# Peptides against a protein of PDB entry 8BZL: the designs that were tried, part 249

Target 1, 228 residues: chain A of PDB entry 8BZL
Amino acid sequence: SYDRAITVFSPDGHLFQVEYAQEAVKKGSTAVGVRGRDIVVLGVEKKSVAKLQDERTVRKICALDDNVCMAFAGLTADARIVINRARVECQSHRLTVEDPVTVEYITRYIASLKQRYTQSNGRRPFGISALIVGFDFDGTPRLYQTDPSGTYHAWKANAIGRGAKSVREFLEKNYTDEAIETDDLTIKLVIKALLEVVQSGGKNIELAVMRRDQSLKILNPEEIEKYV
Target 2, 242 residues: chain B of PDB entry 8BZL
Amino acid sequence: SRRYDSRTTIFSPEGRLYQVEYAMEAIGHAGTCLGILANDGVLLAAERRNIHKLLDEVFFSEKIYKLNEDMACSVAGITSDANVLTNELRLIAQRYLLQYQEPIPCEQLVTALCDIKQAYTQFGGKRPFGVSLLYIGWDKHYGFQLYQSDPSGNYGGWKATCIGNNSAAAVSMLKQDYKEGEMTLKSALALAIKVLNKTMDVSKLSAEKVEIATLTRENGKTVIRVLKQKEVEQLIKKHEEE

## One batch from the design tools (peptide; made by RFdiffusion4, then SolubleMPNN)

Design b1_p24_1_s1 (from b1_p24_1, 8 letters changed)
Fold by OpenDDE base, seed 5:
Structure b1_p24_1_s1 (fold): chain B 228 residues (1-228), chain C 242 residues (1-242), chain A 24 residues (1-24)
Amino acid sequence: as target 1 above (228 residues)
Amino acid sequence: as target 2 above (242 residues)
Amino acid sequence: SFLEKEREKLIAESPKLFDEEANA
């Protein structure tokens, strides 16, 4: 009955399609984000690339702009739509405002996009959560999370996808000022957090690092193994 | 489950898109299409099912479509949906060429169609396309390429893959026999015949039931060629002798 | 093409972040 309507509240005030989109996110590969002092780190559970699949086409961490990157959990095709729109907005902002987007700005844009797909007739919610990290123009590192509802919040650290609960519980215990004192310690924290849910160590982790005034760096497996 | 299959663009309580899953199921009943990437080329091999003797037009390619000078695709699923999508691929490629005065990169063409497929899974009043595609191509960025896309709008690059009937078994055989870095187009053709012979639900593989296209580079140009029936017969015969 | 028109329609029907009509 009510759960068959895309944008209708239940008697209890629930948007069932949003909740069901959140279930799609929970089936997604785990992603983690951590904000350090002068670094932001994204880690994603690398599902074993099928034998004969091109690894190039299995990237789960995407740059939105030079100062912003995103990891996601949930429907890959839905994520591609969000990423493409966010990239266009980042470029538009640079052209119109002459400054790069703040991480909050682009997060709010993505959140607003998601929210509209929860309210518009004839559209289903996006089956994705996202971790959006980067630097504001003042050099402040930021981490935001969005969900299928179009909510967003700033975080010190967070996780999304199938292992998100265990990873968050780890981060809640281990995220201290000492644990993020250096870039290397921050990277180690992300790896350790992912290892709570990822089997077979660094080979099954995709890791991306953005340092202050630097572009997104995707670490290779050998670089990841140095932190394990 | 069944209460959510009547609407095209809704999640189940489990976070599943049943209309997309049902579209994928429909593709599982379609004729087999196989793609193999080699060092010196890429190929598509497809099962031809509609051998009607009364068809006036010898459709030389029932399931393999040239998209532009550098790309071709094969289709598994609903023929009408396939025709719409293959036409759209051609239009996207042509528009890009006109706008940028260069051929569309292979992955960009695949992505553009995948965004359309995704939209048909998200926007109301539309059903998913009941079609999976294999794309073969060459571009200056990545050389020879093989992609697969499904009704969800997901895609991936592959060294070898299969869609349609018995695709899982075909992929398993490809995983066993595909030699990464050592695959010649000649070896890929032999592998295609080997896999089709085992995965097609036919008592005997015949050249009339198989269409094969190769994409190669000759003198700095892409050459897309559909193999003649006699060439396919020779490949089958060679396989039967091994 | 029908799909281009549908894509353009889908884009046009895509909730615009900014009502282009309000800045006209």
Scores: peptide ipSAE 0.007, ipTM 0.574, DockQ to the pose 0.021; fails the geometry check
Fold by OpenDDE base, seed 3:
Structure b1_p24_1_s1 (fold): chain B 228 residues (1-228), chain C 242 residues (1-242), chain A 24 residues (1-24)
Amino acid sequence: as target 1 above (228 residues)
Amino acid sequence: as target 2 above (242 residues)
Amino acid sequence: SFLEKEREKLIAESPKLFDEEANA
């Protein structure tokens, strides 16, 4: 029944609008995040860009700040709202605290934003999950995941979106200290994980890499093909 | 007081926003709008459905709106919703100009409206806007640009696209005939006429049923021009001779 | 029904709200 115009508890204690927002996430393109030793990697299943579409406008991986980036699964318009709010918070933090945000801090901010949209009258939940990666000021690589409920957890590796189950099963089997020993091995792990759900090779993968003390680098298709 | 259960746009059990999908459905019944990006300009071509003979010949563009000196848009969907959104676009652009003393970048204007559209899909007591827009513009960052936005608040940049009636067929034709890197504004105009002639549910394409605007750069200034009926007639005639 | 089929067709032709694979 579509009767629940607001996020309310069912008689059975379920927040159906949150659960249904999680179903929206499961329809999104697959995103994967992996924390290496000195690297964080985000990979996203490229939607086949329509032949006449500008690829520049179809970014699934975005910087929140110099030290933090985010991938998402679910509603793109909802994601844009979250990204914009997170970017403003990152800048505000730099101005007020004179330091960049920790990855946990900005994750908590995003999670709190999402949670408020599950509890506020006249609002629906955000139809997005996010993988948030980056480096803390001490050089520690971090990976967090958030869901529509506003929960968040730290991960070594995780996946979200339509292929997330298969990708997670792959990561659970293949994520070892040896598999992340080098930056290149970590990148290869992400690519291999995405290839479990992406039929046509490196061309259908968007990959972003953040190394310690380096800016976010989006790999071009030729750079990705070197790892396939 | 009939609480109009202001059907807040909510998720289905399957994670779908049916109110947004239904708003997109309403756009499928609207007049066709095309956008084509060329190397030397960008154009909008729109089907004109309301030919009222009593409209004084000052052909106010019914479907194409100038937003500022560097941008225009076309609309497919609910006219009242379109009027609200086009007014908001003008206000956003003007506020930006006043604040920053420079024109708003094209993508920023599109994004600002898309955030409003998104809000109408997320906040209670609101319905989605039953409108898709094509935006044409020029800025110093990306040059000539074409964008499409839908009721969800999604948008994308395009080389060529279509919204409204028969949009899927139009996009298929554009994909076949669009020559990347070789598209002149002249060839884009010819392509627009070709596609409209095939996609409009009209026995004969006439200049009275088509609005065309071009955006070009002349002497370092953006020029937005709505084609005169005679110019559109010449384009149609040329297409009929080929 | 005819209306249901047309609706399914229109939903299929509509811009996807989700980053679904553009079925080639």
Scores: peptide ipSAE 0.017, ipTM 0.589, DockQ to the pose 0.020; fails the geometry check
Fold by OpenDDE base, seed 2:
Structure b1_p24_1_s1 (fold): chain B 228 residues (1-228), chain C 242 residues (1-242), chain A 24 residues (1-24)
Amino acid sequence: as target 1 above (228 residues)
Amino acid sequence: as target 2 above (242 residues)
Amino acid sequence: SFLEKEREKLIAESPKLFDEEANA
């Protein structure tokens, strides 16, 4: 029965389960990533946290290592699996190679994991796209995107999820060397980009920044409102 | 197309996992379970549907399970699936205690089960568990905690929440009446009775139809207590007088 | 492939955002 082979080629060469996993991503909350000169910024649309929900347990931006963080769009439970595997790999790399992973290395690892789930019998694809940002050891800021297929590419800026089209159109118009000249301008660019799809201002944005030689900082709502 | 309703959890053309959604729908027909976090404790309140008329005293909780000394859970959904998952929770907690010589942190136990649930949504030949859980616990990291998990393997921490029948209405009432920072266990118990009285499909709330467990800290120890029927009767009576 | 075409379209729609140097 075809039921064991979840991801198979159609007669016309389509991998429908991968395409449908991309549709799951498109229904996800919007995430934005921007690479500045000496900063990487991730922003995510906060779904209205239910008044009684603990915000601590609803994080869409997470550290993979001290030098790498990730945002995602799509299935939260699927993302947790990918994040956990990536964190283990980052730690394993530090133990075996004695250096932190490059952003490309960990992206390739995640991409390979996703790809294997598109090819393995009895596994559905991961219903997530990810924006992976961080710094290489040389201090170079990096931004990668990966999709449910396990493909990855480097970007200067990108968006994923429900509002991704509108956000990318905004970024294509407004991403200039001048717009990222300072850390604050880069942060402001991400906030403005998210505001294209988020109606309720800074209260509905999760924002994280990683500066060169600094740890991931999640901004509080008051810090975000200063940029609005 | 019926093909996406197959035993294997796959994406629909719209990117939906119908088997997960159907499992969640099935839970919507299960007996109501409430969780409320207070400053001095946390509680679970559950609808008891199977009243054994012959049991004079309800000595056992049907829907509330002790997991370890610091955690309990309640379940809404398929009983057989619930039994499997509650047993796994106990095993995970025991293995952690053996390995680390300390109790498993509450969130780590919840996430470990959620990863199992997620796996049943991703691997072929498996169906999602038709079960949502509320978890109450205490640990040294976060103190009193309340979590909810669903068939997808998603979870969240809550101040108050509901699963099962009429859960949306219950959550609405909890949002209206829950006073952040002012919630005592006593007030939480009263709120639980108030919400259950409105959300249970019963003409009159009775102590035989409600199970309540509290988790408190006494002398630096966690105490998990199932309320006696008489205590529940007093709570109901007090609510009827207000 | 269909997926490759969608990616090519994405790159074509956002050429300033694509990092050609890092993808080389």
Scores: peptide ipSAE 0.388, ipTM 0.694, DockQ to the pose 0.708; fails the geometry check

Design b1_p24_1_s1 (from b1_p24_1, 8 letters changed)
Fold by OpenDDE base, seed 4:
Structure b1_p24_1_s1 (fold): chain B 228 residues (1-228), chain C 242 residues (1-242), chain A 24 residues (1-24)
Amino acid sequence: as target 1 above (228 residues)
Amino acid sequence: as target 2 above (242 residues)
Amino acid sequence: SFLEKEREKLIAESPKLFDEEANA
């Protein structure tokens, strides 16, 4: 029995494979999410693209649907599996329910997927945390986090990956109603939060913005530099 | 510690997948494979290690595989794993063509295989594939393309890259000599020979030890050509004269 | 292919998120 069970309880009640998957997440590039009033913003530490690497193949912010996007920290290959399944579910939901998924629904789907990989024999946990942002059909901005355990929570702001502690400490101090009063202030908050852990300013930040009733916009480096 | 080395791919306490890392280590001992993207084409160059005089000359490329009319790959790592993966690539490409009546986009084929590789890192009773691949291709979406994938199921697009033995040194040389926007297929071939000559653990580069394939567009069709030994000899000779 | 069967097996063995049985 033990030889097929990858994720088992320790004698002290720990799921070590889940904890170790969380350590894989902590090695990932930092991602931050902030919910504004009528905006959601994802920012990610852009790892220096190796010279001769195609930047288009190094994406850390991915659309799941027109109303939902995701940033992740941890294993890129694991993230791709989760993203693909989430995209299929978003499309399936549109076809079957005739409405786009709520951000909570797709988060719960992803979380349930992750949880089952922590409980299923012959499977390891996903080595990823995700920040999932978007708008519900009622126009409510949402931010969720999910981890390798399959837990998920709603947030006003959060961070994942290597710099997550420092970014969270910054957000805990600086996330106020005044700091998110406008879209531009919300974007500025995300950039400032990332700058706590990202060296060399706006060139090393990937930023995605979704405004109410608008499509996902990836900001170019010049647009990011305007907020710095 | 040892318990993580011999079993199903599991996380270490540090969040490492040792079986994936060990598969990558096995690839480091494989023969060198280079890929270079040019404005007018893309190439693969691979070290040929199995030069047996008794191998029937009909053994075309040992390490370069045609996948479809628009794509080829080279492999570094376990030959048996490479054969399985290259066959799967061909099947995926063929199924797509039959379903959609158009060639599979290059990145989509790479991604499909990378999802298989990833699965072998996540599911019990499986080991990672001990293979890295370079993919060259053309499609109507991105034109000429070069990709690299590893045992983790990670991939990336590249202008030039290397896998296998001395790959780090090869990548360093490619970074120095690769001229962005000015790379012709001719200059890419010369660069491939230059890098292989320096990275292969051989006193003298010979055409017998090098396989080169080019992918070009002629009259709106993709042409995949394995260079003849005489063509490779000419490239080596030209490099020795410079 | 063996890999497809393994992938399908892996997908089939992949925890189905929703018990298809609960919506039947």
Scores: peptide ipSAE 0.007, ipTM 0.582, DockQ to the pose 0.023; fails the geometry check

Design b1_p24_1_s2 (from b1_p24_1, 10 letters changed)
Fold by OpenDDE base, seed 1:
Structure b1_p24_1_s2 (fold): chain B 228 residues (1-228), chain C 242 residues (1-242), chain A 24 residues (1-24)
Amino acid sequence: as target 1 above (228 residues)
Amino acid sequence: as target 2 above (242 residues)
Amino acid sequence: SYLERRREELIAESPKLFDEEANA
């Protein structure tokens, strides 16, 4: 019966609505993030865009600020709310603190937002996990992951969504200092990791790259095919 | 499964929002609405189900709503919910115009409503809107645009799409016949009639059962026009001759 | 069913995010 209450613990201490929100994430398209030496890379599986769908509008990777981008898995409409709130916070931070947010700061903000939605009796959890990547003002590359509970951690590499298990297993085996020695190798690692769960190569992958002191770059299909 | 059927804003054990899915089911029983993007315009075509001769108000359009000078929408689903959402769209567009002294970008208007729809799926004590919308518009950023939104607060831009009854079959036909980059408004109108004729399960398509609106640009202004019944009759006749 | 798959697709379909930069 505890599954009917949005924020009630079971007798064994489970928050069923959070767990069920995590199941919604597992139905989402796979996203992968990798931190290189001077690069952060996000990759997402492109679901077969319906022939008549505008590809421009099927973006799973978005900028939160000039130094931070996010990929997500799960409920798209939920993600939009989180992204908009995070963007407002990034701008507010620039205005009030006169510096860009750290990747940790904005991750913590998103995590706190998610957590509050798990604690309110009138709100369900967000049905999203996110990979948040970017550079701190000191030039340090960062990767964070957050889930529907509002838990967050820093990672070298991680994956979320339906193929996340297989992608993580691949990353655990193949993430080495040698595998991230160059920007190109780091990009190749992300592509190879996604290819564990994505059929038909580079056409079904969206890739975003952020290099040190550079803006977010979305790779075109031809650029992706060079790494396949 | 039934345990989650009565409460809004609850995930099922499988991570499903049953109230949103049930709202989408309700839309599947609504009259068909089509949207087609062309190079020189965009159109909405909708099935008209309520032909009551005694309606004193000449509803020129039952399912197509003008939102502002640059946008219109069509609705599939619960009429009362549709009226609330279309009114909210008008208010959002008007507030933006007053604030920025320019028309709201099409996608921004769609997004603003979709955030409202999403909120009705996440906040307790609210049910999802039993409504999907097609939006047509023009703005200076992307030109002619077609969007679809659903009860979840998801939306998409489309070259052609369908909502409501037999939407799956309609989308399949649109995928087959839509020629990317070569679609004129004239060809889009013909395609709309072709698809509606097959999806409305009527022996003969009649102009009284079809509403069509076009959005074009003339002399640097957006023109939203509902086709007259005679114009729709001509389109149907032309299709029957092909 | 196609409807179930389309519901799952619609629920799982990716956000169009208003590219605020493109509209700015």
Scores: peptide ipSAE 0.022, ipTM 0.586, DockQ to the pose 0.024; fails the geometry check
Fold by OpenDDE base, seed 2:
Structure b1_p24_1_s2 (fold): chain B 228 residues (1-228), chain C 242 residues (1-242), chain A 24 residues (1-24)
Amino acid sequence: as target 1 above (228 residues)
Amino acid sequence: as target 2 above (242 residues)
Amino acid sequence: SYLERRREELIAESPKLFDEEANA
């Protein structure tokens, strides 16, 4: 059957392996990204760290460079490959162009990588979607989303993973210029959005903040609880 | 070329990688391996299934492999796959040492192998490795460490964990009995015996059926030691008396 | 440079994926 082959077109024009990779993403833990005025915020649903697991090894938010970070939903091992390649590209760009990557540039690189894996013989698609956030050199905050197909778009706010529908519906209703007027309000918006799908409150949220001209900051649980 | 494409690990309609899940199922039938992190060391305990009297080579350790001076691993799953992966771990560690004149950090060695495992789940003509690993190590960055990796190329750090047969029951027991911050290597050894005695489908635990390795620091050096059969017998006896 | 060193470190840490040419 065409659905059990490598990424090929079905008779009706579907790329089933890409669609099925998107289903793998929908089973992933929820991630949310919001672009504020001078802040970008990523939030991820912590699966309850199994008792006796080291939390440092369970990171769903990763820096790609000083000005760019990424959250993902889907296959963790697939994400690691994408993250490593993106990090190499960020450093390569700094060496060759003497400037940091734009958020769009690195998103396009990741998207192109994913697309190649949908077209290359003997390769399956990456089972990941990513939210890529950061600042361009001009200080403009950016949020991009990419999926297993290699499609990418810029967003004001978006969500991926199992709770993405509910989180997006919340964001569509609550994302206003007033709701992102301050950094704290933007952070609060992300937390509230995640709480739509996270039953156990703030303890099960990983939150990362990147402010203008600042490095990525991971918030501790106590900092998150202040916004709840 | 086309015939190899049919063996590529692909997504199901539900977004599952069944070849990876089936590899994990195969590991569930392998002998039990435990890892426990203590304050003063880390240990691996593994079920030894092949006690064939006719094995010429007294394999001191069937399931526990020294990787370098600072790391060891245990394996659950397909023996041939395990041999390939353990050899690759040694090669990666050696190449790093030659390149940087320093031992490879524990997590970096684990991730390097996990990226290989992941590749075997994504590239055409490859099947997943039917092997899970527990890694024990010491480095200057994080001290004593315990990691687990699976056929998908996922890994995690642990205070205590189990792979192979009855791993779910073993993990449940470890969660109940593991005391965070109070775990000595001595108490970890006792816990390992307790868990193995309950998870191995044997009427009595015998030293012949259990391999134990400890990793400690002595005089600023890592010491990896496989326990002698007599030492394991003493641990079992002590457990039976308690 | 620091950036060259960091690039080399990241390349060294990156998986030796199968050469794209070998799977073609």
Scores: peptide ipSAE 0.000, ipTM 0.579, DockQ to the pose 0.018
Fold by OpenDDE base, seed 4:
Structure b1_p24_1_s2 (fold): chain B 228 residues (1-228), chain C 242 residues (1-242), chain A 24 residues (1-24)
Amino acid sequence: as target 1 above (228 residues)
Amino acid sequence: as target 2 above (242 residues)
Amino acid sequence: SYLERRREELIAESPKLFDEEANA
């Protein structure tokens, strides 16, 4: 039955559909996340919006709640499903627990959702990785990554998508306590990291910033150019 | 590659969803559908391929469907799939209206259908819908809107776009001739005829081969109108005189 | 193949299955 053979172990123990979903992620645009001291920053490679396309419908950084945002790499339609479910969970948590979700909680929820799609005979894996950033209620900045397998980890900085290797190599060299000492330095670090793989400078970068006790701010191109 | 062609929608080793790609290919063979956003309205123009002399002059739009009072769509792809999706759009819109006592916002209707499309790419025992849609609408949030969606469940908003046969060439022409901020519905209609005349595989564009619908606002109400054949003939004639 | 190339063209021309930023 075609339904039962979607995500199965190979004779050598591989989950090929998960690995192939990771290849879909690698074809996605580059996203980078950095945790500063009192700031979290997401940056995404912005492809030139088609001349006749509405830019408002081409967003890769999405709020999940007031204290959490997400960038993704991979299948856009798959990402929308994950984002919508995460948003519902964030609201449900506020209603039932009377507190906002922790960044770990919502990451774990998303990861569990992804994992279920790797184990169900009637479903393919989600073709997305996500960078999830935000603040816990105690004011602690967090960055998590989750992949198609449903694995998740906390990071200081990370990248996903087609340029992720180069961006990670840059971050491994340049992520220091001095490089994140201020909010502005943290933003500069993200921009510099993206510029390793993004052509044409600041015009092709989408940048989102969340500071402690502040709402998510999407930087306009002029604001980004000040850091370039 | 071929090992993945006939299976349920699964990833290839390269991370491709071949069943979705094949559904998109099926759309490439469908008749051309075009959408243009203007300052004072939005339009759909579609190639009519099924011209039967016995088709009663009944306002049968083959490819343009009214969804509610504020939205319409055109379809490129498998007709049976189109019928299912257009019916679902109407049901979603009606359920929203009943629940909230206001019309569904255009993007929400598009998104709701796109989530269904996506599900048919992710769940076993399902194939993708072999259908792309153009949506035109008006709402109080964004005014006049044009959207495109594909078999993957991806969508985007557009000022002008095209799906189906020769869509790439049509989009190229639209990019050349579309004047942002200056587009009237009248100029959009002229542009639609111009593009269809060049992209349809016909020696001469005729009104019988083209369906056009406009969406406008009159006295604070949305008006969706399918152009009469005579009106389309006049547009074609004007284009031939220029 | 011609068919594979044409599919790639159609995918490039269509709303992108992948994040639109991947094809730039």
Scores: peptide ipSAE 0.006, ipTM 0.586, DockQ to the pose 0.022; fails the geometry check

Design b1_p24_1_s2 (from b1_p24_1, 10 letters changed)
Fold by OpenDDE base, seed 5:
Structure b1_p24_1_s2 (fold): chain B 228 residues (1-228), chain C 242 residues (1-242), chain A 24 residues (1-24)
Amino acid sequence: as target 1 above (228 residues)
Amino acid sequence: as target 2 above (242 residues)
Amino acid sequence: SYLERRREELIAESPKLFDEEANA
């Protein structure tokens, strides 16, 4: 019976709506993030764009600011709300603090937003997890993950969405200092990790790369195929 | 599943939003709406179901709404919900124009409404809108555009798509017959008639049952035109002769 | 950005559309 209320505690201390939002995330396209030495890489499983669909309108990786980008798994419409609130905060921070946000700061902002939607009456949780990557002003590469609960952690590598378990298992085995020694090796690691769950190679992968002091670069399919 | 049928939009144990799915199901029973993007324009074609002799013929379009000078939409689903959303689209577009002294880009208008739709799936005390929309437009950024949005607040750009009754079959036909890069507005109109003739739940396609609007560029201005019944009759006749 | 300000306004106004019916 408690599973029907707005996000409330069950007698056993569960927040069922948060757990169910996590199930929505598990139905999402797989996303992977890897922190290299001087690079951060996001990869997302491309759902086969339906014939006659404009690929431009199907983006799973987005910039939050010049130094921060995000991939998500789960409800696309929910993600759009989070992304744009995060973008506003990034701009506000630049105006008020005169520096870009740290990756941790913007992750904490997103996490706090999500948490509020788990506690506020008349609101459901966001049905999204996010991988947030970027560079701090000191040039340190960062990767954070946040879930529907508003919990967040820093990672070396992580995955979210339907294939996340298999991708994480791959990353746990293959994420070494040698595997991230170069930018190209780091990109290769992300591609290999996604290929654990994505069939048909580079055509079904979206990759974004952010290098130190560089803007987000989305790789085209031909660029991806060079790493396969 | 049934336990989530009658309540505010909440997640099921499987992570589904049943109220959104049920809104989409309701749209599946609505009259068919098509959108086709051409090189020289974009069109909407919609099934007109309310053919009442007592409807004042002054009603320009049942299902196609002009949003601004550069955009129109068609609706499938609950008419009252559609009226609210189309009014909101007009208000958003007007507020943008006043603020920026330029027309709102097509995708921005679509996104703004989709955020409203999403909110109705997330905030308590509200149900999802039982409406899908097709948007046609022109802007200086992307030229002619076609978008589809659903009750969830998801949207996408399309070269051709369909919403409402038999939409899956219509989309299949569009995928077969749509020639990428070679689609003229004339060929798009013919394709629209072909698809509607196969997908409308009618024994015979008639001009009284079809609304068609075209969006073109003439002398650097957007022109939105609803086809006259006689023009639609000619398109149907031409299709019957082929 | 414009999209951001307008979204803040729409997000600020969107609760009012929800709250005005709650306060009526």
Scores: peptide ipSAE 0.000, ipTM 0.575, DockQ to the pose 0.016; fails the geometry check

